# Peptides against a protein of PDB entry 6RO1: the designs that were tried, part 47

Target 1, 216 residues: chain A of PDB entry 6RO1
Amino acid sequence: LGKEIEEYIHKPKYCLPFLQPGRLVKVKNEGDDFGWGVVVNFSKKSNVKPNSGELDPLYVVEVLLRCSKESLKNSATEAAKPAKPDEKGEMQVVPVLVHLLSAISSVRLYIPKDLRPVDNRQSVLKSIQEVQKRFPDGIPLLDPIDDMGIQDQGLKKVIQKVEAFEHRMYSHPLHNDPNLETVYTLCEKKAQIAIDIKSAKRELKKARTVLQMDEL

## One batch from the design tools (peptide; aimed at target 1 Q20 V107 R108)

Design b2_p24_3 (made by RFdiffusion4)
Pose (drawn by RFdiffusion4):
Structure b2_p24_3 (pose): chain A 194 residues (1-46, 58-67, 79-216), chain P 24 residues (1-24)
Amino acid sequence: LGKEIEEYIHKPKYCLPFLQPGRLVKVKNEGDDFGWGVVVNFSKKSLYVVEVLLRCAAKPAKPDEKGEMQVVPVLVHLLSAISSVRLYIPKDLRPVDNRQSVLKSIQEVQKRFPDGIPLLDPIDDMGIQDQGLKKVIQKVEAFEHRMYSHPLHNDPNLETVYTLCEKKAQIAIDIKSAKRELKKARTVLQMDEL
Amino acid sequence: VEYELLTKEEAEKLREEFEEEEKE
């Protein structure tokens, strides 16, 4: 569901109007993410590209690392979430100290909103009048309710058990696909003719 | 820290402005 919502937000017809300088954006590509960042401007490429400050062809910052902000161009279809907040940015972003200042400014925004950095309502704000997105958002609130209700959500060992469950779940996916092709390969193809 | 929150009225204006730019 989460990835489905991102695809609607990826549509440039819907998200480009809200990519003003200073807008907070979360970016993820093929798995790894850079947390949150701030946009500077955007233009066409070659698809659209926006230059965004992120925590880090570079890779994202690790959890233990304090991080160092760097501006990088990214494709628009790599934005996972868009916030309602537009934090102020310095005119000349060339200096390192200013880049750290922006990192500190966002640290203060995250504090002013411990419930989470507010996101744009894709319908009330972004204008996605598509009916499919309605049923998606409904399933999200319902499954989030199911998640926080699960006895394991609060358990500190949840991440320890969740990983063993993820591993056991992937091994099972292999067995399924492996059996699928085996049922095919083991099949005699010309028996219906006969 | 200084920042602004986006309102619904501002969001509507932004969509109109963007559509006008596409038409130009």

Design b2_p24_3_s1 (made by RFdiffusion4, then SolubleMPNN; from b2_p24_3, 8 letters changed)
Fold by OpenDDE base, seed 2:
Structure b2_p24_3_s1 (fold): chain B 216 residues (1-216), chain A 24 residues (1-24)
Amino acid sequence: as target 1 above (216 residues)
Amino acid sequence: VKYTLLTKEEAKELRKEFEKKLKE
């Protein structure tokens, strides 16, 4: 279901309006998961191959990503590789095809104007990590319908299925477990937490600044 | 860490701005 949603959100017609500098995005390239990065810029690459038919314009987004040190050494010849989980890695600006964006966050970071210095790039990593700490349930995503304005009926059906599944996931374990009360309490707590998170997310969406978020 | 969260209103504005740029 998540993959099905991804197929919509990475389409240029939907995501391009939200690719401002500082926007948090997830990047996946085949087997390489870079995790959360930050949009730096995007450009339209018209692959005008003269003789091939109307090639749809390719969009490339420059994303600051945590890359392995090995990939940096070979950056001239090899594609950037994600840092290993236990590796510190280095934040690099990587050109990414827009369709490789697996998620787009409602979060937009304030980033340094000059990302040439390593320290400035690494500071962004610290910022991402801090944001992740503030969102223990995960960095908030753009709403495909409400934020991104996707009207595709296929997506709506997927979302309905997800909602139904979530509802079932919260309701079913409560009925079949002999420790129903404990599971129910946990599921109710989870459901309440989910509601509280949704409510908090809605309230947070109203708060434009971190300061306003702290007041809430 | 300074960050903002996109509101629904802002999202709508971004879409409108982008649509305007495409027509330009």
Scores: peptide ipSAE 0.568, ipTM 0.933, DockQ to the pose 0.725
OpenDDE base, seeds 1, 3, 4, 5: peptide ipSAE 0.567, 0.560, 0.566, 0.561; ipTM 0.933, 0.933, 0.934, 0.933

Design b2_p24_3_s2 (made by RFdiffusion4, then SolubleMPNN; from b2_p24_3 with E12K K13E E17K E22L E24K)
Fold by OpenDDE base, seed 5:
Structure b2_p24_3_s2 (fold): chain B 216 residues (1-216), chain A 24 residues (1-24)
Amino acid sequence: as target 1 above (216 residues)
Amino acid sequence: VEYELLTKEEAKELREKFEEELKK
């Protein structure tokens, strides 16, 4: 159900209005979970689809993420990797395809104007950690309907199911919940988005090293 | 740590601003 909501919120038409500097976002690339990072900036890139000649805009968001120090050494040629749980890591500004945003927070941090110094980037990590301490139940998310203005009936149905599931989880023990069917319709939408993402990734890889998902 | 929480009203303003920018 969470993954189903992600397929809506990462769409440029919904998320772009909220990608201000300092916005907390989660970034996930396949098996790589970067956790919470901070938006630095975003850019629109115009790509021409090779087969249709149609303009397909790609959106890249620069996100300050906690990266493995090992991946930093190869950052010119290899995609950034998340810091391991046992390592400190280093905060780096990583260009990320917008569809890799798994969550968007209502929280916007004040960030240093100059993120070139390592100390300034690491200070943002401390800020994220302090925010996490203030929200023991998790960093607050944007409401996809009330905040993001998503009117898609498919999302509304998903949310209704999530709410019903949560209500049932809190009211009854988990063992008998038939909610499996709603996962399938969202998986199909995800598959279509994944195809569009694959085409977009191919064009972005030619232009700039960006964090991208591999083909599912 | 200083941070802001987006209100529903501010969220609406952000959407409206973005829509206006797309029309330019």
Scores: peptide ipSAE 0.576, ipTM 0.929, DockQ to the pose 0.783
OpenDDE base, seeds 1, 2, 3, 4: peptide ipSAE 0.570, 0.572, 0.564, 0.579; ipTM 0.929, 0.930, 0.930, 0.933; seed 4 fails the geometry check

Design b2_p24_3_s3 (made by RFdiffusion4, then SolubleMPNN; from b2_p24_3 with E2K K13E E16K E17K E22L E24K)
Fold by OpenDDE base, seed 2:
Structure b2_p24_3_s3 (fold): chain B 216 residues (1-216), chain A 24 residues (1-24)
Amino acid sequence: as target 1 above (216 residues)
Amino acid sequence: VKYELLTKEEAEELRKKFEEELKK
């Protein structure tokens, strides 16, 4: 179900409006998971497939990603590799095909204007890590319907299935326990608390954004 | 760390701006 959603969100028609500098995105390339990176810019590349005469516009997004040290040595090869979990790695601007974006966040970071210095790039990693700490349940995603404006009925069906599955997953453990009502109220309270924490975090963030705007 | 969360209104504005840019 997550993969089915990804098939919609990585389409240029839907994601391009949100690829501003500082936007948090996840990048996956085959077996390589780079995790969360930051959009630097994007460009339209017209690849003429020589045989079909069809100009399929390819979109390339430059994403600041945590790469292995080996990737630094081969900077000329598009084969950036993700840093290992225990590796410090280095933040590099990597050109990524838009369809390799596995997720897009509602979070946009303020990034340094000049990313040529290593220190500036590494500062962005610190920022990502700080954001991750603030969102222990995961970095918030763009809503594919409300934010991205995806009206595809296929996606709506997927979301309905996810919601139904989540509802069943929350309801099923409750059905076999004689304390169903207490666990359901606890799961509803936990879900409502999660929603309330999410809304309260949004409101706290709005309040902090307003407070940060007032401190400017 | 300074960051912003995209609101629904801002998301709509981004979509509109992009659509306008595609028409130019």
Scores: peptide ipSAE 0.569, ipTM 0.932, DockQ to the pose 0.696
OpenDDE base, seeds 1, 3, 4, 5: peptide ipSAE 0.567, 0.562, 0.574, 0.565; ipTM 0.931, 0.932, 0.934, 0.934; seeds 3, 4, 5 fail the geometry check

Design b2_p24_3_s4 (made by RFdiffusion4, then SolubleMPNN; from b2_p24_3, 9 letters changed)
Fold by OpenDDE base, seed 1:
Structure b2_p24_3_s4 (fold): chain B 216 residues (1-216), chain A 24 residues (1-24)
Amino acid sequence: as target 1 above (216 residues)
Amino acid sequence: VKYTLLTKEEAKELLKKFEEELKK
């Protein structure tokens, strides 16, 4: 279900309106999970499909991501790699195709105007980490329907299934059905997404106040 | 850390602005 939602939210027609500087996004490229990064800017590149002559614009978003130090040494030739969990890493501005965005947060950070200095980039990492501490259930996601305005019936059905599943999980003590474990792994992924959506909705409902939490 | 959370109203405004930009 999470992957199904991702297939909608990463489409340029849905996500581009929300890719403002400072927007928290998750970036995943194949096996590389960068986790949460911060949008710096995006650009439209004209691409012409060779076979149809149709204009298929490519959208590239520059995202400040925590990268491994090893990937920085060969930055001219090698794709950036995510920092290891135990590694401090270094924040780098990485050009990312928009379809590689796995999640978009309702959170928008205030970022330094100049991201050329390493210290300014690393300060953003500290900000992300602080935001993560404030959201123990996970950084709130944009609602794909209510916030992003996605009208696709397929997505609505997915969300309804997730909500129905969550309701069943909470209303019925899943007592004795032993076949639940295999359903649980698929359902845990689904439930985690549902929890993320529901948590995001709850946080968005609570956060109707532009809480400029000026916490110093 | 200073951050904002997108409200539903702001989201609607962003969508509206984007749609207007696409029509130009």
Scores: peptide ipSAE 0.469, ipTM 0.909, DockQ to the pose 0.723
OpenDDE base, seeds 2, 3, 4, 5: peptide ipSAE 0.467, 0.008, 0.469, 0.457; ipTM 0.907, 0.288, 0.908, 0.905; seed 2 fails the geometry check

Design b2_p24_4 (made by RFdiffusion4)
Pose (drawn by RFdiffusion4):
Structure b2_p24_4 (pose): chain A 194 residues (1-46, 58-67, 79-216), chain P 24 residues (1-24)
Amino acid sequence: LGKEIEEYIHKPKYCLPFLQPGRLVKVKNEGDDFGWGVVVNFSKKSLYVVEVLLRCAAKPAKPDEKGEMQVVPVLVHLLSAISSVRLYIPKDLRPVDNRQSVLKSIQEVQKRFPDGIPLLDPIDDMGIQDQGLKKVIQKVEAFEHRMYSHPLHNDPNLETVYTLCEKKAQIAIDIKSAKRELKKARTVLQMDEL
Amino acid sequence: EEEEREERRKILEEAGIGEYDTEP
């Protein structure tokens, strides 16, 4: 569901109007993410590209690392979430100190909103009048309710058990696909004719 | 929802760091 919502937000017809300088954006590509970042401007490419400060052809910052902000151009279809907040940015972003200042400014925003950095309502704000998105958002609130209700959500060992479950779940996916092709390969193809 | 948005705006105006903005 989360990925499905991102696709609606990826549509440039809907998200481009809200990519004003200083807008907070979360970006993820093929798995790894850079946390949150701030946009500077956007333009066409070659698809659209926006230059965004992120924590880090570079890779994202590790959890233990304090991080160093860097501006990088990214494709618009790599934005996972967009916030209602537009934090102020320096005019000349060339200096390193200013880049660290922005990192500290967002650290303070995250504090002013411990419930999470507010996101734009894709309907009330972004204008996605599509009916499919309605049913998606409904399933999200319902499944989030199911998640926090699960006895395991609070358990500190949840991440330890969740990984063993993820591994065991992938092995099972292989067995399913492997059996699928086996049932096909093992099949005699011309028996219906006969 | 409008009250919550107004409270959020007030928080950011007092901090002077940025704006709560929902308009394009």

Design b2_p24_4_s1 (made by RFdiffusion4, then SolubleMPNN; from b2_p24_4, 7 letters changed)
Fold by OpenDDE base, seed 1:
Structure b2_p24_4_s1 (fold): chain B 216 residues (1-216), chain A 24 residues (1-24)
Amino acid sequence: as target 1 above (216 residues)
Amino acid sequence: MEKKREEMRKILEESGLGEYVTEP
């Protein structure tokens, strides 16, 4: 369910208006999770589909990301790699395809005008870390519907499923049903769905406190 | 929802680190 939401938000038609300088975004490339970075700028590149000759525009966003020091030495020839958890890393401006954005925050950071000096780039990392400390439940996200204006019925159905699952998890204490084993395999699928829903919920809760919408 | 947004906005304003921006 979290991945299903990501499939909407990373579409250029929805996200491009929100890719202003200073916008916090999450970047994932296959197995590489860069975590939170900061948008510097974006560009539209003309691309031609090899089989149809149709123009398929590529959107590239330059994102200031925490990269491994090892990847920086080879930055001219190799793709940037995320810093290891125990590594300090270095903030680098990395060109990223827009579809690699896994989340878009409602936060826009104040950034230095000149990001060429290493100290200026590293100051942005300190700002990201301080924002993370101030939001213990996670950095706030743009609402896909209310903020980004996504009207797709598929997304609305995903959100409704997440809300319905939350309501069911809180309303039925799973305490008393003795058939725990069949519930375990269904709860492994349901726990994977619940992890996906909990990740989607954490992302949606970061976008919307879905549970507090009824009381507020 | 709006109360939470206002809280988030205040947290950011007090930090001086950035702004809560939901507009394109």
Scores: peptide ipSAE 0.650, ipTM 0.953, DockQ to the pose 0.750
OpenDDE base, seeds 2, 3, 4, 5: peptide ipSAE 0.650, 0.644, 0.646, 0.639; ipTM 0.953, 0.951, 0.952, 0.952

Design b2_p24_4_s2 (made by RFdiffusion4, then SolubleMPNN; from b2_p24_4, 7 letters changed)
Fold by OpenDDE base, seed 4:
Structure b2_p24_4_s2 (fold): chain B 216 residues (1-216), chain A 24 residues (1-24)
Amino acid sequence: as target 1 above (216 residues)
Amino acid sequence: MEEKRKEMRKILEESGLGEYVTEP
């Protein structure tokens, strides 16, 4: 159910207005969870679908993410990887396709104007960690309806299901009714997104290495 | 909900780390 909400919030028509510099976002690429990062910039790239000639714009958001040092050594040929739990890592500006945003926070951080110095980038990590300490229940999220203004009836139905599920979970200890069906439908949508990403990758490979491009 | 939002805004304001922004 959380992933069904994600399928709405990561749509450019909904999220782009909220991708201001300093916005906290979560980035997830397949099995790689980068956790919370900070929006630096976004760009619209012209994309022409090879088969239809239809203009399908690609939206790339530059996100400051905690990356493994190992992935940085191979950054010319390999996609960025998240820092290991035991690794300090390094904050890097990573170009991310907008659909890889798993969450958008209501928090906008103050960020340094110049992110070229490593110390300035690492200071942002310190700020993220401090915000996380201030919010022990988790960094606050944008409300998809009240904040993002999403009026889609499908989303409203998803939210109602989530609320009903949460109410059942809190009112009754987890009886093992895995609503397995909702997990399966989500896996199918993920597969379709992977196909769309493969098409987008072919175009972005002409530019900077974007997340997911080298794994396909 | 509004009380929770007020609390979150206050936490951020006191931190000096950023702002609670729900507008485009």
Scores: peptide ipSAE 0.655, ipTM 0.955, DockQ to the pose 0.846
OpenDDE base, seeds 1, 2, 3, 5: peptide ipSAE 0.652, 0.654, 0.640, 0.642; ipTM 0.955, 0.955, 0.953, 0.953

Design b2_p24_4_s3 (made by RFdiffusion4, then SolubleMPNN; from b2_p24_4 with E1K E7K R8M A15S I17L D21V)
Fold by OpenDDE base, seed 4:
Structure b2_p24_4_s3 (fold): chain B 216 residues (1-216), chain A 24 residues (1-24)
Amino acid sequence: as target 1 above (216 residues)
Amino acid sequence: KEEEREKMRKILEESGLGEYVTEP
């Protein structure tokens, strides 16, 4: 159910107005969870679909993410990897396809104007960690309806299902009601995302540094 | 909901780390 909401919020038509510098976002690329990062900027790349001639713009957001040091050594040829739990890692500005945003926070951090110095980038990690300490129940999220203004009836139905599920979970301990239906709808959406990613990969093949999901 | 939002806004204000921003 949470992933079904994600499929709405990561759409450019909904999220782009909220991708201001300093916005906290979660980035996930397949099995790689980067956790919370900070938006630096975004860019629109003109894409022409080779077969239809249709303009399909690609949206790339530069996100300051905690990356492994090993990933940095191969950064010219390989996509960034998240820092290991036992690793300090290093904060890097990573170009990310907008659909890889798994969450958007209501929090905008104050960030240094110059992110070229390592110390300035690492200071942002300290700020994220301090915000996380101030919000023990989790960093606050933008409300898809009230904040982002998403009027899609499909989203409203998803939210109603989530609320009903949460209510059932809180009112009754975890009885295994495998709402298998929510898993199936998630699988169908993953297939559509995979098609969109394949289209985006054709355009971004030249930029091996852009964080993207590999072909499922 | 609004009371919770106001609590979150105050937490951020007191931290000096950033702002609670729900607008484009």
Scores: peptide ipSAE 0.671, ipTM 0.959, DockQ to the pose 0.856
OpenDDE base, seeds 1, 2, 3, 5: peptide ipSAE 0.667, 0.666, 0.663, 0.666; ipTM 0.958, 0.957, 0.958, 0.958

Design b2_p24_4_s4 (made by RFdiffusion4, then SolubleMPNN; from b2_p24_4, 8 letters changed)
Fold by OpenDDE base, seed 4:
Structure b2_p24_4_s4 (fold): chain B 216 residues (1-216), chain A 24 residues (1-24)
Amino acid sequence: as target 1 above (216 residues)
Amino acid sequence: KEEEIEEMRKILEESGLGELVREP
């Protein structure tokens, strides 16, 4: 259910207006969870599909993410990796395909104008950590309907199912609800998105090392 | 919901770290 909401919010049609500098976003690349990062900027790359002549625009967001120091040493050929739990890591500006945004916060941070100095990038990590402390129940999310204005009836049905599931989870212990099966069927739609990602990766590899391009 | 949003806004304003922005 949460993943079905993600499939709406990461669509450029809905999320691009909210990708302002300082916006908190959650980035996930397959098994790699970067957690919360900060939008620096976004760019639209005009790609022409070689076989159809159709313009298939790639949307790349530069996100300041906590990366492992090990992945930075190999940055010429390897995708950025998230910092290990026990690692301090380093904040780096990583180009991310918009579909890798798993969440978008209602919070916009004040960020330094110059992110070239390491200290300025690390100050943003301190700000994220302080926001997380002030929101113990989690960083506030944009509402897909009320904030993002998504009118899709499919999303409304997903939200109604989530609300009904949450209400049941809070009203009855998790042990007895057979609707756990509906959470597993959502994993199948993940395969179609992987194909579209593979095509987008081939075009973006020509321009800059982006998350997930070198792993395929 | 509106009361919760206003509380979140207040927490952010008191922090000086950023702001609650629900608009494009």
Scores: peptide ipSAE 0.650, ipTM 0.957, DockQ to the pose 0.826
OpenDDE base, seeds 1, 2, 3, 5: peptide ipSAE 0.641, 0.644, 0.632, 0.637; ipTM 0.956, 0.956, 0.954, 0.955

Design b2_p24_5 (made by RFdiffusion4)
Pose (drawn by RFdiffusion4):
Structure b2_p24_5 (pose): chain A 194 residues (1-46, 58-67, 79-216), chain P 24 residues (1-24)
Amino acid sequence: LGKEIEEYIHKPKYCLPFLQPGRLVKVKNEGDDFGWGVVVNFSKKSLYVVEVLLRCAAKPAKPDEKGEMQVVPVLVHLLSAISSVRLYIPKDLRPVDNRQSVLKSIQEVQKRFPDGIPLLDPIDDMGIQDQGLKKVIQKVEAFEHRMYSHPLHNDPNLETVYTLCEKKAQIAIDIKSAKRELKKARTVLQMDEL
Amino acid sequence: KKVGEFELLTKEEAEKLREEFEKE
């Protein structure tokens, strides 16, 4: 569901109008993410590209690392979430100190909103009048309710058990696909003719 | 305006942004 919502937000017809300088944006590509960042401007490429400050062809910052902000161009279809907040940015972003200042500014925004950095309502704000997105958002609130209700959500060992479950779940996916091709390969093809 | 300050987007501002974009 989360990824389905991102695809609607990826549509440039819907998200480009809200990519004003200073907008907070979360970016993820093929798995790894850079946390949150701030946009500077955007233009066409070659698809659209926006230049965004992120925590880090570079890779994202690790959890233990304090991080160093760097501006990088990214494709628009790599934005996972867009916020209602537009934090102020310096005019000349060339200096390192200013880049750290922006990192500190966002650290203060995250504090002013411990419930989470507010996101744009894709319908009330972004204007996605598509009916499919309605049913998606409904399933999200319902499954989030199911998640926080699960006895394991609060358990500190949840991440330890969740990984063993993820491993055991992937091994099972292999068995399924492997058996699928085996039922095919083992099949005699010309028996219906006969 | 100072670094560290910010603004929240309103519905009225969001409507205006969509109209400006359609005009372009």

Design b2_p24_5_s1 (made by RFdiffusion4, then SolubleMPNN; from b2_p24_5, 8 letters changed)
Fold by OpenDDE base, seed 5:
Structure b2_p24_5_s1 (fold): chain B 216 residues (1-216), chain A 24 residues (1-24)
Amino acid sequence: as target 1 above (216 residues)
Amino acid sequence: MKLGEYSLLTKEEAKKLLEEFKKK
């Protein structure tokens, strides 16, 4: 369910209007989960499909991400890797293809004008961490229907299934069944997007806030 | 370009990409 929603929101026709500087986004590449980062800029590359000759534009988003210090030593020739859980890491501007955006937040941050100094990049990490503390149930997402204006009937059906699943989960009496925690842990990874959509719907009035770094 | 091979660009590739954008 969450992955099915992701397949809609990362499409350029839907997400590009929301990729403003300071937008919180989640980046994942296969096994590499960078977590939450901040949009710096985006660009459109003209591409031609090799087999059809059709113009297929590629969209590259510059995202400030927490990277491993080891991967940054070879950052000229090698792709950056996410920081290990036990590592502090370093914030780095990483060019990412738009289809690697797994989530888009309603939250926007003010970012420093100059991201060349390490301290300015690390200040943004502190701001992300402060946002995460303010949203213990997860950083609020853009609603794909109400905020992003996606009219696709396939997406509407997915959302309806998520809402029906959530309603069933919350309408079941909180039986302290220890098996519910295990189903919650497995469902939390997959339903984190569903929980994030529900938290976004509940916090939608708060979530349209541009947060100043000095107020965080 | 297989979409998977260039999912994360190097700094040099990103710089080249940005230079191509400034020339248009």
Scores: peptide ipSAE 0.030, ipTM 0.487, DockQ to the pose 0.027
OpenDDE base, seeds 1, 2, 3, 4: peptide ipSAE 0.114, 0.140, 0.072, 0.023; ipTM 0.651, 0.658, 0.610, 0.497; seeds 1, 2, 3 fail the geometry check

Design b2_p24_5_s2 (made by RFdiffusion4, then SolubleMPNN; from b2_p24_5, 7 letters changed)
Fold by OpenDDE base, seed 3:
Formats: C-alpha cells, sequence, structure tokens
Structure b2_p24_5_s2 (fold): chain B 216 residues (1-216), chain A 24 residues (1-24)
C-alpha cells in the first residue's frame, strides 16, 4: 500500500510542481537508499522511444544527496552510492530520474547560492539533520490529496484501504495472534506511510514555510 | 533547462549515472 502511494506521487504530472529548489525529497534506487536530500533543480530531457520514434520525455531532478566518498572517486565509471551508516559521506548534486523519488516533504530549505564549495554542500546536510531532529517521528510528507491535489480515484481508494487497514490493526490489536510479527512488519511499513500522511497534515501548516538556516 | 546545467557532475558522468539508474 505504501509502495502503491509512491507509484502515484513520483509521476511527473503530480510531483513536478513541488520540485522547487530546497524541497526535501527521499531518493531510493532499488537497494540504494540515499535517504533525504534537497532538490537543486529539475530538467526535462528529450527522449525518443527506440521502437516507436515517439517522444518520451525523461524528467531528471538534480538532488543534493549524501554519497559515499568511495563512490565519488569512481564517479567517472560508476554511479554514486549512498553513504554508509557509519560514514559521514559527502553531499553531492546527483541527477536522479523523478520516478526514483520515494517521498516528497512539505519542508523546503534555504540552500546556498553556490554549491561548488564542499563546505556549502555539507552545510545543507547539517540543515537536513536539524530538520530530522525537529521531526523525530519522520520528516513530514506532502499530502497527495490535500497538498498535491491528486484527484485520481485509484489513489483515493488506496488511501482509504490504508486507513481502514490501520484502523483495523490498531482497533484489533492482534496482540494475541502469534502470527502478528509477520503481519505487523508488513502492516507497519504500510501503516507508517499512512501515519506519516496523517501526522504531516497537522504539521504541514508549520512545515510549508521555507526553513532558513538561521531558524534551524 | 538542460540536464546537468547546475550539476556538479560532468555531463558525461551525469548521463552515465542516469543510464545506470534506468538499467536498474
Amino acid sequence: as target 1 above (216 residues)
Amino acid sequence: MKLGEYSLLTKEEAEKLLEEFKKK
């Protein structure tokens, strides 16, 4: 269910209006979770489908991401990789296909005008970390319906199913079912996204503003 | 806007990175 919501929000027709500079976004490529980064810019690349000759535009977002230093040394030959949990890493502007955005925050940060200096890029990491400290339950998400204005009935049905499932899970604490852990682990991941949407609704009024570095 | 206009990566690195992200 959470993944099903992601399949809507990462569509260019829905997310592009929210990819302003400073927007917090979460980037994930299969097994590579970069976590939260900051949008620098986005672009449309003309692409031609090889078999049909039809124009299939690719949307690329430049995201400031925490990358492993090792991957950056090999950047000429290999894609950037996320920093290891025990590594400080280095913030780097990475071009990312829009469909790799797993989450979009209501929070926008001020970013330095010049991101070429390492210190300026690393200052943005400090700002992300300060936002994370302010939101211990997770960085607030844009509401796909209320904030992003998605009118898709399929999404509404998915959200309703998530809410109904959460309500059933919390109202019937299967606390007595020994199979809870397996159901709960799948349910927690699904429930966490819907909880994040609900919590985000309350905090959105505060988090919609551009957070200044001096306010962090 | 062109791809990599504000990227700290070279155009070639950026294109390669995008290809790797597409293949996965």
Scores: peptide ipSAE 0.026, ipTM 0.449, DockQ to the pose 0.026
OpenDDE base, seeds 1, 2, 4, 5: peptide ipSAE 0.022, 0.022, 0.095, 0.024; ipTM 0.542, 0.517, 0.643, 0.536; seed 4 fails the geometry check

